Peptides against a protein of PDB entry 4IGA. Designs and how they scored, part 53

Target 1, 116 residues: chain A of PDB entry 4IGA
Amino acid sequence: KRVLIVDDAAFMRMMLKDIITKAGYEVAGEATNGREAVEKYKELKPDIVTMDITMPEMNGIDAIKEIMKIDPNAKIIVCSAMGQQAMVIEAIKAGAKDFIVKPFQPSRVVEALNKV

## One batch from the design tools (peptide; made by RFdiffusion4, then SolubleMPNN)

Design b1_p18_2_s3 (from b1_p18_2, 9 letters changed)
Fold by OpenDDE base, seed 4:
Structure b1_p18_2_s3 (fold): chain B 116 residues (1-116), chain A 18 residues (1-18)
Amino acid sequence: as target 1 above (116 residues)
Amino acid sequence: MKEIEEKAKKLIKENEEL
């Protein structure tokens, strides 16, 4: 399966890329904001998306909503430092399949990739 | 954070059952 990685932080994209690759998944591409995530989803047609919430241009919640309009079967895993209950609920309501709170263990990301 | 992840897992499960 191919994964699109969405995070404004280059370090987080690098970390996720390492985890995803070591778990036997392919990295389809990367995006640095929610607008780029929507564009890359259309272009790459990934099987899974890892999505940050706090991004410039377009936040992760709005990006989830736009991706779900393109593909109602999209498999989106949120990865965010904002583990607030309201944000978790909002992400699930938008169509996210999982929510991972930062900082996380690599095993938690692998579990989410395998279950989505 | 652990409590929030547990609540998130419950919400995910509920969402899958809908």
Scores: peptide ipSAE 0.219, ipTM 0.755, DockQ to the pose 0.151
Fold by OpenDDE base, seed 1:
Structure b1_p18_2_s3 (fold): chain B 116 residues (1-116), chain A 18 residues (1-18)
Amino acid sequence: as target 1 above (116 residues)
Amino acid sequence: MKEIEEKAKKLIKENEEL
C-alpha cells in the first residue's frame, strides 16, 4: 500500500517516511500543508494518508474534509501534537480513521497503518 | 497521552458502529 505523508515539519515527514518504509509500505509522496495534501491526493491516489493538523495555508481538519469530498473511502490517520479531546472528536467527525498523538512510538504508527 | 489515545480508540469504535 502507498502512503501520502502530510506534515509541515520536514523532520516529521522524514521520521514518518522511515517508519512507513520499514513497515513495508511505499511512500507515494509528501505534502507540507492541507492544500498540497488535497492536490497530492488527487494526483497520487494514495491508499493511506498520514495527516498533521497544525499547518499553514490549510489545516489538517479542512484537508480531511476536502479529501473526503473527493474520496469518501479515504483512509486518513491523523498524527498531531494537538491531542485535545475536542480536536480528536473533530478529526473523527471530519472522516479520520485513527488519531495518533505526538510524540508517538513507531509501533503505534505501524498498528494504525495495518488496521485501516 | 494514554487517556487521549484510549478516548480516540473509543470514538473510532463508536463511529464504526454508527
Scores: peptide ipSAE 0.212, ipTM 0.746, DockQ to the pose 0.150
Fold by OpenDDE base, seed 2:
Structure b1_p18_2_s3 (fold): chain B 116 residues (1-116), chain A 18 residues (1-18)
Amino acid sequence: as target 1 above (116 residues)
Amino acid sequence: MKEIEEKAKKLIKENEEL
């Protein structure tokens, strides 16, 4: 399966890329904001998306909503430092399948990838 | 709403345990 990695932080994208590839998944591509995420989703048609929330241009919640309009079956895993219940609820309402709070263990990401 | 709140509570708990 192919994963689109969405995070404004280059360090976080690198970390997720390492976890994803070591878990036997392919990285379809990367996006640095929610607008780019929507564009890359259309272009690459990934099987899974890892989605940050706090990004410039377009936040992750809005990106989830736009991706869900494109593909109602999209498999989106949120990865965010904003682990508050309200944010988790908002992400699930938008269409996210899982929510991982930063900082996280690699195993948590692998479990999410395998489950969605 | 209750189902989403329960799912959110579960996810929060799972993230705290890992």
Scores: peptide ipSAE 0.348, ipTM 0.834, DockQ to the pose 0.965
Fold by OpenDDE base, seed 3:
Structure b1_p18_2_s3 (fold): chain B 116 residues (1-116), chain A 18 residues (1-18)
Amino acid sequence: as target 1 above (116 residues)
Amino acid sequence: MKEIEEKAKKLIKENEEL
């Protein structure tokens, strides 16, 4: 399966790329904000998306909503430092299949990838 | 952080059941 990685932090994208690749998944591409995420989803048609929330241009919640309009079957895993109940509820309502709180263990990401 | 993860998992499960 192919994964689109969405995060404004280059370090976080590198970390997720390492985890995803070591777990036997392919990295379809990367995006640095929600607008790029929507564009890359259209272009690459990935099987899974890892989605940050707090990003410039377009936040992760809005990106989830736009991706779900493109593909109602999209498999989106949120990966965010903002683990507040309200944010988790908002992400799930937008269409996210999982929510991972930063900082995370690599095993947590692998479990999410395998379950979506 | 683990408590938040457990809460997130619970909320996901509850959403799937609705």
Scores: peptide ipSAE 0.195, ipTM 0.734, DockQ to the pose 0.150

Design b1_p18_2_s4 (from b1_p18_2, 9 letters changed)
Fold by OpenDDE base, seed 5:
Structure b1_p18_2_s4 (fold): chain B 116 residues (1-116), chain A 18 residues (1-18)
Amino acid sequence: as target 1 above (116 residues)
Amino acid sequence: MEEIKKKAEEILARNASL
C-alpha cells in the first residue's frame, strides 16, 4: 500500500517516512500543507494518508473534507499534537479513520496503518 | 454524532494506553 505523508514539519515527515517504510509500506509522496495534500491526493491516488492538523495555507480538517469529496473511501489517519477530544471528534466527523496524538510510538502508527 | 463520539472515545483510550 502507498502512503501520502502530510505535515508542515520536515522532521516529522522524515520520521513518518522511516516508520512507514520499515513497516513495509511505500511512500507515495509528501505534502507540506492542506492545499498540497489535496493536489497530491488527486495526482498520486494513495491508499492511505497521514494528516497533520495545524498547517499553513489549509489546515488538516479542511484537507480531510476536500479529500473526502474527491474520494469518499479515502483512508486518512490524523497525526497531531492537538489530542483534545473536541479535535478528535472534528477529525472523525470530517472523515478520518484514526487519530494519533504526538508524541507517539512507532508501533501506534504501524497499528493504524494496518487497521485502515 | 453518537457514533462519532464513541469512535473518538475509543481513539482517545488507545492513545492513552501507549
Scores: peptide ipSAE 0.465, ipTM 0.873, DockQ to the pose 0.967
Fold by OpenDDE base, seed 1:
Parts: sequence; C-alpha cells; structure tokens
Structure b1_p18_2_s4 (fold): chain B 116 residues (1-116), chain A 18 residues (1-18)
Amino acid sequence: as target 1 above (116 residues)
Amino acid sequence: MEEIKKKAEEILARNASL
C-alpha cells in the first residue's frame, strides 16, 4: 500500500517515512500543508494518508473534509500533538480512521497502518 | 455522535497505553 505523508515539519515527515518504509509500505509522496495534501491526494491516489493538524495555508481538519469529499473511502490517520478529546472527536467526525498523539512510538503508527 | 464518541474513547485509550 502507498502512503501520503502530510506534515509541515520536515523532521516529522522524515520520521514517518522511515517508519512507513520499514513497515513494508511505500511512500507515495509528501505534503507540507492541507492545500498541498488535497492536491497530492488527487495526483497520487494514495491508499493511506498520515495527516498533521496544525499547518499553514490549510489545517488538517479542513484537509480531511476536502479529501473525504473527493474520496469517501479515504483512509486517513491523524498524527498530532493536539491529543485532547475535543480534537480527536473533531477529527473522527471529519472522517479520520485513527488519531495518533505526538510524541508516538513507531509501533503505534504501524498498528494504525495495518488496521485502517 | 454516540458512535463518534465511542471511537474517540477507543483512540484515547490506545494512545494512553503507549
């Protein structure tokens, strides 16, 4: 399966790329904000998306909503430092399949990838 | 909203265990 990695932090994208690749998944591409994420989703047709929340241009919640309009079967895993209940509820309401709180263990990401 | 709340609780529990 192919994964689109969305995060404004280069360090975080690098970390996720390593985890995803070591788990046997392919990295379809990367995006640095929500607008770019929507564009890359259309372009790359990934099987899974890892989505940050706090990003410039367009936040992750809005990006999830836009991707879900394009593909109601999109498999989106949120990865965010904002792990409070209200934000988790908002992400799930928008269409996310899982929500991983930063900082996270690699096994948590792998589990999410395998289950979506 | 009930199903969403349930899903959120499951996710929060998973994150808490790590």
Scores: peptide ipSAE 0.455, ipTM 0.869, DockQ to the pose 0.958
Fold by OpenDDE base, seed 3:
Structure b1_p18_2_s4 (fold): chain B 116 residues (1-116), chain A 18 residues (1-18)
Amino acid sequence: as target 1 above (116 residues)
Amino acid sequence: MEEIKKKAEEILARNASL
């Protein structure tokens, strides 16, 4: 399966790329903000998206909502430092399948990828 | 709403275990 990685931090994208590829998944591409995420989703049609929340241009919640309009069956895993209950609820309401709080163990990401 | 809240709590519990 192919994964689109969305995070404004280059280091985080690199870390996720390593985890995703070692787990046997392919990286479809990367996006650095929510606007790019929506455009890349249309272009690449990935099987799974890892989505940051706090990003410039467009935040992750809005990006989730826009992607869900494009593809109601989108498989989006949030990966964010904003792990408070209210944010998790908001992400799930928007359409996310899972929410991983930073900092995280690589196994948590792998489990999420395998479950969606 | 109730279903989403329950799912959120499960997610939070999983994250806390790591």
Scores: peptide ipSAE 0.457, ipTM 0.870, DockQ to the pose 0.969
Fold by OpenDDE base, seed 4:
Structure b1_p18_2_s4 (fold): chain B 116 residues (1-116), chain A 18 residues (1-18)
Amino acid sequence: as target 1 above (116 residues)
Amino acid sequence: MEEIKKKAEEILARNASL
């Protein structure tokens, strides 16, 4: 399966890419903000998306909503430092399948990838 | 909303686990 990685932090994208590839998944591409995420989703048609929340241009919640309009079957895993209950609820309401709080263990990401 | 909240609670529990 192919994964689109969305995070404004280059370090985080690198970390996720390492985890994803070592787990046997392919990286479809990367996006650095929510607007780019939506465009890349259309272009790449990934199987899974890892989505940050706090990003410039367009935040992750709005990106989830836009992607879900494009593909109601989108498999989106949020990965964010904002692990408050309210944010998790908002992400799930928007259509996310899972929510991983930073900092995380690689196994948590792999588990999420395998379950969506 | 109840189902969403339940799902959120499950996720929070998983993230809190060591």
Scores: peptide ipSAE 0.465, ipTM 0.870, DockQ to the pose 0.943

Design b1_p18_3_s1 (from b1_p18_3, 5 letters changed)
Fold by OpenDDE base, seed 1:
Structure b1_p18_3_s1 (fold): chain B 116 residues (1-116), chain A 18 residues (1-18)
Amino acid sequence: as target 1 above (116 residues)
Amino acid sequence: SAIDERHAEVQALVESLL
């Protein structure tokens, strides 16, 4: 399966790329904000998306909503430092399939990838 | 740890919502 990695932090994208590839998944591409995420989803048609929330231009919640309009079957895993209950609820209601709070263990990401 | 507890709470919340 192919994964689109969305995060404004280069370090985080690098970390996720390593986790994803070592787990046997392919990295479809990267996006640095929600607008890019939507564009890349259309372009790359990934199987899975890892989605940050706090990003410039367009936040992750809005990106999830837009991606779900494009593909109601999109598999989106949120990875965010904002682990408040309200944010989790908003992300899941928007269409996300999981929510991983930063900082996280690689195994948690792998588990999410395998389950969505 | 506190962080582990937060992670567990989030996981439980997600599962309750799906």
Scores: peptide ipSAE 0.733, ipTM 0.950, DockQ to the pose 0.856
Fold by OpenDDE base, seed 3:
Structure b1_p18_3_s1 (fold): chain B 116 residues (1-116), chain A 18 residues (1-18)
Amino acid sequence: as target 1 above (116 residues)
Amino acid sequence: SAIDERHAEVQALVESLL
């Protein structure tokens, strides 16, 4: 399966790339904000998306909503430092299938990838 | 640890919503 990685932090994208590839998944591409995420989803048609929340241009919640308009069957895993209950509820309501709080263990990401 | 507890809480919340 192919994964689109969305995060404004280069370090985080690198970390997720390592986890994803070691788990046997392919990285379809990367996006640095929500607008790029929507564009890349249309272009690459990935199987799974890892989605940050706090990003410039367009935040992760809005990106989830836009991707779900394009593909109601999209598989989106949120990875965010903002693990407040309200944010988790908003992300799931928008269409996300999981929510992983930073900092996370690699095994948690792998479990999410395998489950969605 | 506190961080593990936070992760468990979020995971439980997600499972309750899906």
Scores: peptide ipSAE 0.729, ipTM 0.949, DockQ to the pose 0.824
Fold by OpenDDE base, seed 4:
Structure b1_p18_3_s1 (fold): chain B 116 residues (1-116), chain A 18 residues (1-18)
Amino acid sequence: as target 1 above (116 residues)
Amino acid sequence: SAIDERHAEVQALVESLL
């Protein structure tokens, strides 16, 4: 399966890329904000998306909503430091399949990838 | 740890919503 990695932090994208590839998944591409995420989703049609929330241009919640318009079957895993209850609820309501709070262990990401 | 507790709480919340 191919994964689109969305995070404005280069280090986080690098970390996720390492986790994803070591777990046997392919990295379809990367996006640095929600607008780019939507564009890349349309372009690459990845199987899975890892989605940050707090990003410039367009936040992760709005990106989830837009991606779900493009593909109602999109498999989106949120990875965010914004783990408050309201944000989790909003992300799931928007269409996310999981929510991983930063900082996280690689195994948590792998479990999410395997389950969606 | 506090981090582990937060993770568990979020996971439980997600499971309750799906």
Scores: peptide ipSAE 0.726, ipTM 0.949, DockQ to the pose 0.867
Fold by OpenDDE base, seed 2:
Structure b1_p18_3_s1 (fold): chain B 116 residues (1-116), chain A 18 residues (1-18)
Amino acid sequence: as target 1 above (116 residues)
Amino acid sequence: SAIDERHAEVQALVESLL
């Protein structure tokens, strides 16, 4: 399966890329903000998306909503430092299938990838 | 740890919402 990695932090994208590839998945591409995420989703049609929330230009919640308009079957895993209950609810309501709070263990990401 | 507890809480919440 191919994964689109969305995070404004280069380090986080690198970390996720390492986890994803070691788990046997392919990185379809990367996006640094929500607008780019939507564009890349249209272009690449990845099987899974890892989505940050706090990003410039367009936040992750809005990106989830836009992606779900494009593909109601999108499999989106949120990875965010904002682990408040309200944020989790908002992300799932928008269409996300999981929510991983930063900092996280690689195994948690792998579990999410395997489950969605 | 506090981090582990937060993770567990979030996972439980996600499961309750899906």
Scores: peptide ipSAE 0.731, ipTM 0.950, DockQ to the pose 0.863

Design b1_p18_3_s2 (from b1_p18_3, 5 letters changed)
Fold by OpenDDE base, seed 2:
Structure b1_p18_3_s2 (fold): chain B 116 residues (1-116), chain A 18 residues (1-18)
Amino acid sequence: as target 1 above (116 residues)
Amino acid sequence: SAIDKRHEEVQALVESLL
């Protein structure tokens, strides 16, 4: 399966890329904000998306909503430092299939990838 | 740890919502 990695932090994208590839998945591409995420989703048609929330241009919640308009069957895993209940609820309501709080263990990401 | 508790709480919440 191919994964689109969305995070404004280069370090985080690098970390996720390492986890994803070591787990046997392919990285379809990367996006640094929600607007890029939507564009890359259309272009790459990934199987899975890892989505940050706090990003410039367009936040992760709005990106989830836009991607779900494009593909109601999109598989989106949120990875965010904002683990507050309200944010989790908002992300799932928007269409996310999981929510991983930063900092996280690689195994948690792998489990999420395998389940969606 | 506090981090572990947050992870558990979030996972439980997600499971309750899906």
Scores: peptide ipSAE 0.725, ipTM 0.949, DockQ to the pose 0.849
Fold by OpenDDE base, seed 4:
Structure b1_p18_3_s2 (fold): chain B 116 residues (1-116), chain A 18 residues (1-18)
Amino acid sequence: as target 1 above (116 residues)
Amino acid sequence: SAIDKRHEEVQALVESLL
């Protein structure tokens, strides 16, 4: 399966890329904000998206909503430091299938990838 | 740990919502 990685932090994208690749998934591409995420989703049609929340231009919640408009079957895993109850609820309500709080263990990401 | 507790709480919440 192909994964689109969305995070404004280059280090985080690198980390996720390593985890995803070592787990046997393919990295479809990367996005640095929600607007790019939506554009890349349209272009690449990835199987899975890892989505940060706090990003410039467009935040992850809005990106989830826009992607879900494009593809109601989108598989989006949130990876965010914003693990507050309200944010988790909002992300799931928007259409996310999982929510991983930063910092995370690689195994948690792999488990999420395998479940969605 | 505090981190583990946060993870568990979030996972439980997600599972309750799906």
Scores: peptide ipSAE 0.719, ipTM 0.949, DockQ to the pose 0.858
Fold by OpenDDE base, seed 1:
Structure b1_p18_3_s2 (fold): chain B 116 residues (1-116), chain A 18 residues (1-18)
Amino acid sequence: as target 1 above (116 residues)
Amino acid sequence: SAIDKRHEEVQALVESLL
């Protein structure tokens, strides 16, 4: 399966890329904000998306909503430092299939990739 | 740890919502 990595932090994208590739998944591409994420989803047609929430231009919640309009079967895993209950509920309501709080263990990401 | 507890709480919440 191919994964689109969305995060405004280069370090985080690098970390996720390492985890994803070591787990046997292919990295379809990267996006640095929500608008770019939507564009890349259309272009790359990834199987899975890892989605940050706090990003410039367009936040992750809005990006999830837009991607779900494009593909109601999209598999989106949120990875965010914003682990408050309200944010988790909002992300799942928007269409996310999982929510991983930063900082995270690689195994948690792999588990999410395998289950969505 | 506090971080581990937060992770568990979030995971449980997600599972309850899906």
Scores: peptide ipSAE 0.725, ipTM 0.949, DockQ to the pose 0.857
Fold by OpenDDE base, seed 3:
Parts: structure tokens; sequence; C-alpha cells
Structure b1_p18_3_s2 (fold): chain B 116 residues (1-116), chain A 18 residues (1-18)
């Protein structure tokens, strides 16, 4: 399966790329903000998306909503430092299938990838 | 740890919503 990685931090994208590839998944591509994420989803048609929340241009919640309009069956895993209950509820309501709080263990990401 | 507890709380919340 192919994964689109969305995060404004280059280091975080690199970390997720390592975890994803070691787990036997392929990286379809990367996006640095929510607007780019929507465009890359249309272009690459990934099987799974890892989504940051706090990003410039367009935040992760809005990106989830737009991707769900394109593909109601999209599989989106949120990875965010913002683990407040309200944010978790908003992400799931928008269409996300999981929410991982930073900092995280690699095994937690792999578990989410395998479950969605 | 505090971090572990936060992760468990979030996981439980997600499972209750899906």
Amino acid sequence: as target 1 above (116 residues)
Amino acid sequence: SAIDKRHEEVQALVESLL
C-alpha cells in the first residue's frame, strides 16, 4: 500500500518515511501543507494519508474535509502534537480513522497503518 | 508516564467515536 505523508516539518516527514518504509509500505509522496495535501491526493491516489493538523496555508482538519469530498473512503491517520479531546473529536468527525499524538513510538504508527 | 497516559486516553476516545 502507498502512503501520502503530510507535515510542514521536514524532519517529521523524514521520520515518518523511515517508519512507513521499514513497515513494508511505499511512500506515494509528501505534502507540506493542507492545500498541497489535497492536490497530491488527487494526483497520487494514495491508499493511506498521514496528516498533521497545525500547518500554514490550510490546516489538517480542513484538508481532511476536502479529501473526504474527493474520496469518501479515504483512510486518514492524524499525527499531531495537539492531543486535546476537542481536536481528536473534530478530526474524527471530519473523517479521520485514527489520531496519534506526538511524540509517538514507531510501533503506534505501524499499528495504525495496519488497522485502517 | 504522563505521555503514556495521554496516548491511552486518545486511543480510548478514538475507539469510542468510531
Scores: peptide ipSAE 0.717, ipTM 0.948, DockQ to the pose 0.811

Design b1_p18_3_s3 (from b1_p18_3, 5 letters changed)
Fold by OpenDDE base, seed 2:
Structure b1_p18_3_s3 (fold): chain B 116 residues (1-116), chain A 18 residues (1-18)
Amino acid sequence: as target 1 above (116 residues)
Amino acid sequence: SEIDERYEEVRKLVESLL
């Protein structure tokens, strides 16, 4: 399966890329904001999206909503930080299938990838 | 762990909505 990684932080994208790749998944590409995420989803047709919803510049929930409009079967895993439970709930309501929390634990990331 | 606790807190909330 191919994964689109969405996060404004290069370090976070790098961390996820390493975990995802080591788990046997392919990285379809990366996006640094919600608009780019939607564009990359259309372009790359990934099987799974990891979506940061704690981006300071843009709320990833909007990207989830837009992706769900174009593909109701999209498999989106939201990435949250401590204290972002409300945003995770919003993301799930928007159509996200699962969640992971920062700092990332490889086993938890892999579990989420396998679950969706 | 703290991470596990965060997972459980969110999971419980999510499960209440599913």
Scores: peptide ipSAE 0.334, ipTM 0.824, DockQ to the pose 0.539
Fold by OpenDDE base, seed 4:
Structure b1_p18_3_s3 (fold): chain B 116 residues (1-116), chain A 18 residues (1-18)
Amino acid sequence: as target 1 above (116 residues)
Amino acid sequence: SEIDERYEEVRKLVESLL
């Protein structure tokens, strides 16, 4: 399966890319903000999206909503930080299928990828 | 760990929605 990685932080994208690749998944591409995520989803048609919910620019929740409008069957894993429980809940309500918490634990990332 | 605690706290809430 191919994964679109969305995070404004290059380091986080690199970390996820490493985990995803080592787990046997393929990286479809990367996006650095919510608007780019929507554009890349249309372009790449990934199987899974990892979506940073703490992006400072475009709201990750809004990106989820827009992707779900494009593809109601999208498989989105929201990426959150400590203290963002409410945002995770909102992401799930918006259509996300699972969540992972920063800093990422490889096993948790893989479990989420396998689950969706 | 704090990470495990975060997962547990959120998972309890999320499970009812999935």
Scores: peptide ipSAE 0.345, ipTM 0.834, DockQ to the pose 0.650
Fold by OpenDDE base, seed 3:
Formats: structure tokens, sequence, C-alpha cells
Structure b1_p18_3_s3 (fold): chain B 116 residues (1-116), chain A 18 residues (1-18)
């Protein structure tokens, strides 16, 4: 399966890429913000999306909603941090299928990928 | 671990609302 990685931090994208590829998944591409995520989803038609919900000055919920309009069967895993419980709840309500918490634990990432 | 605790906290909230 192919994964689109969305995060404004290059280091975080790199870390996820390493975990995802080691687990046997392919990286379809990367996006650095919610708008780019929607564009890349249309372009690449990935099987799974990892969506950073804690991006500074950006609400990833909107990106989730837009992707769900494009593909109601989209498989989105949100990436959250401490203090972001409310945003995770909103992401789930918007259509996200699962969540992972930063800092990333490889086993948790793999589990989420396998579930969706 | 702290990470595991954070997962549990979020999971409980999510599961309670699904």
Amino acid sequence: as target 1 above (116 residues)
Amino acid sequence: SEIDERYEEVRKLVESLL
C-alpha cells in the first residue's frame, strides 16, 4: 500500500518515511501543508494518509474534510501531540480512521497502518 | 511509558465518542 505523508516539519516526514518503508509500505509522496495534502491526494491517489493535526497556524481538520469530499473511503491517520485530544476527536468526527501520537513509536505507527 | 499513557488517554476519549 502507498502512503501520503503530511507534515510541515521535514524531520517528521523523514522519520515517518523511514518507519513506513521499513514496515513494507510505499511512500506515495509528501505534503507540507493541508492544501498541498488535498492536491497530492488527487494527484497520487494514495491508499493511506498520515496527517499532522498539530501543524502550526493550520487546522488539519479542513484537509481531512476536503479529502473526504474527494474520496469518502479515504484512510486517514492523524498525527497528534500532547494537549491535542480535542483536535483528535474533531479529526475522527471529520472522517479520520485512526490516530498516532508524537513522538512516534514505530510499533504504533505500524499498527495504525495495518488497521486501516 | 508517558507515550503509552498519552495513547490511552486519547483512545479512551475517542472510543467514548464513537
Scores: peptide ipSAE 0.231, ipTM 0.769, DockQ to the pose 0.546
Fold by OpenDDE base, seed 1:
Structure b1_p18_3_s3 (fold): chain B 116 residues (1-116), chain A 18 residues (1-18)
Amino acid sequence: as target 1 above (116 residues)
Amino acid sequence: SEIDERYEEVRKLVESLL
């Protein structure tokens, strides 16, 4: 399966890419913001999306909603950090299928990938 | 661990929505 990685932080994208690749998944591509995520989803037609919900100065929920409009069956895993429980809940309500918490544990990431 | 605790807290809130 192919994964689109969405995060404004290059380091975080790199970390996820390593985890995802080592788990036997293919990285379809990367997006650095919510608008790019929507565009890349259309372009790449990934099987799974990891979506940073804590991206500063932008609303990851909006990206989820737009992707869900494009593909109601999209498999989106939200990536959150400390203090963002409400945002995770909103992401799930918007259509996300699972969540992972930063800092990433490889086993947790893999479990989420396998689950969706 | 702290990470596990965070997962558990969020999971409890999200489980009913999944």
Scores: peptide ipSAE 0.345, ipTM 0.837, DockQ to the pose 0.653

Design b1_p18_3_s4 (from b1_p18_3, 6 letters changed)
Fold by OpenDDE base, seed 3:
Structure b1_p18_3_s4 (fold): chain B 116 residues (1-116), chain A 18 residues (1-18)
Amino acid sequence: as target 1 above (116 residues)
Amino acid sequence: SEIDKRHEEVEKLVESLL
């Protein structure tokens, strides 16, 4: 399965890339904001998306909503430092299948990838 | 730890919503 990694932080994208590849998944591509995420989803047609929330240009919640318009069956895993209950509810309501709070263990990401 | 408790809380919340 191919994963699109979305995060404005280069370090975080690198970390997720390592986790994803070591788990046997392929990295389809990367996006640095929500607008790029939507564009890359259209272009790459990934199987799974890891999605940050706080990003310039377009935030992760709006990106989830736009991707769900493109593909109602999209599999989106949120990875964010914003672990407040309201944010979790908003992300799931938008269409996310999981919500992982930063900082996280690699095993948590792998479990999410395997479940969606 | 407090971090672990927060993670567990979020995981339970997600499971309750799906």
Scores: peptide ipSAE 0.671, ipTM 0.940, DockQ to the pose 0.810
Fold by OpenDDE base, seed 4:
Structure b1_p18_3_s4 (fold): chain B 116 residues (1-116), chain A 18 residues (1-18)
Amino acid sequence: as target 1 above (116 residues)
Amino acid sequence: SEIDKRHEEVEKLVESLL
């Protein structure tokens, strides 16, 4: 399966790319903000999206909503430092299939990838 | 740890919402 990685932090994208590829998934592409995420989703039609929340231009919640409009069956895993209950609820309500709080272990990401 | 606690709480919350 192909994964679109969305995070404004280059280091985090690199980390996720390593985890994803080592787990046997393919990286479809990368996005650095929510607007790019929506654009890349349309372009690449990935199987899974890892989504940061706090990003410039467009945040992850709005990106989730827009992607869900494009593809109601989108499989989006949130990876965010914002683990507050309200944010988790908002992300799931928007359509996310999982929410991983940073910092995380690679196994948690792999588990999410395998589950969605 | 505090981190583990937060992770667990989030995981339980996610499970309850899905």
Scores: peptide ipSAE 0.566, ipTM 0.919, DockQ to the pose 0.770
Fold by OpenDDE base, seed 1:
Structure b1_p18_3_s4 (fold): chain B 116 residues (1-116), chain A 18 residues (1-18)
Amino acid sequence: as target 1 above (116 residues)
Amino acid sequence: SEIDKRHEEVEKLVESLL
């Protein structure tokens, strides 16, 4: 399966790329903000998306909503430092299939990838 | 740890919502 990695932090994208590839998944591409994420989703048609929340241009919640308009069957895993209950609820309501709070263990990401 | 507790809480919340 192919994964689109969305995070404004280069180091986080790098970390996720390492985890994803070591787990046997292919990295379809990367996006640095929500607008780019939507565009890349259309372009790359990934199987899974890892989505940050706090990003410039367009935040992750709005990106989830837009991607779900494009593909209601999108498989989106949120990875965010914003682990407040309200944010988790909003992300799941928007269409996310999981929510991983930063900092996370690599095994948690792999578990989420395997489950969606 | 406190971090682990937060992670567990979020996981349970997600499970309850899906």
Scores: peptide ipSAE 0.677, ipTM 0.941, DockQ to the pose 0.798
Fold by OpenDDE base, seed 2:
Structure b1_p18_3_s4 (fold): chain B 116 residues (1-116), chain A 18 residues (1-18)
Amino acid sequence: as target 1 above (116 residues)
Amino acid sequence: SEIDKRHEEVEKLVESLL
């Protein structure tokens, strides 16, 4: 399966790329903000998306909503430092299938990838 | 730890919502 990695932090994208590839998944591409995420989703048609929340241009919640408009069956895993209950609820309501709080263990990401 | 508690809390919340 192919994964689109969305995070404004290059370091985080690199970390996720390592985890994803070691778990046997392919990285479809990367996006650095929500607008780019939507564009890349249309272009790449990934199987799974890892989505940051706090990003410039467009935040992750809005990106989830836009992607869900494009593909109601999108599999989006949120990966964010914003682990407040309200944010989790908002992300799931928007269409996310999981929510991983930073900092995270690689195994948690792998479990999420395997579950969605 | 506080981090572990937060993670567990979020996981339970997600499971309850899906």
Scores: peptide ipSAE 0.616, ipTM 0.929, DockQ to the pose 0.823

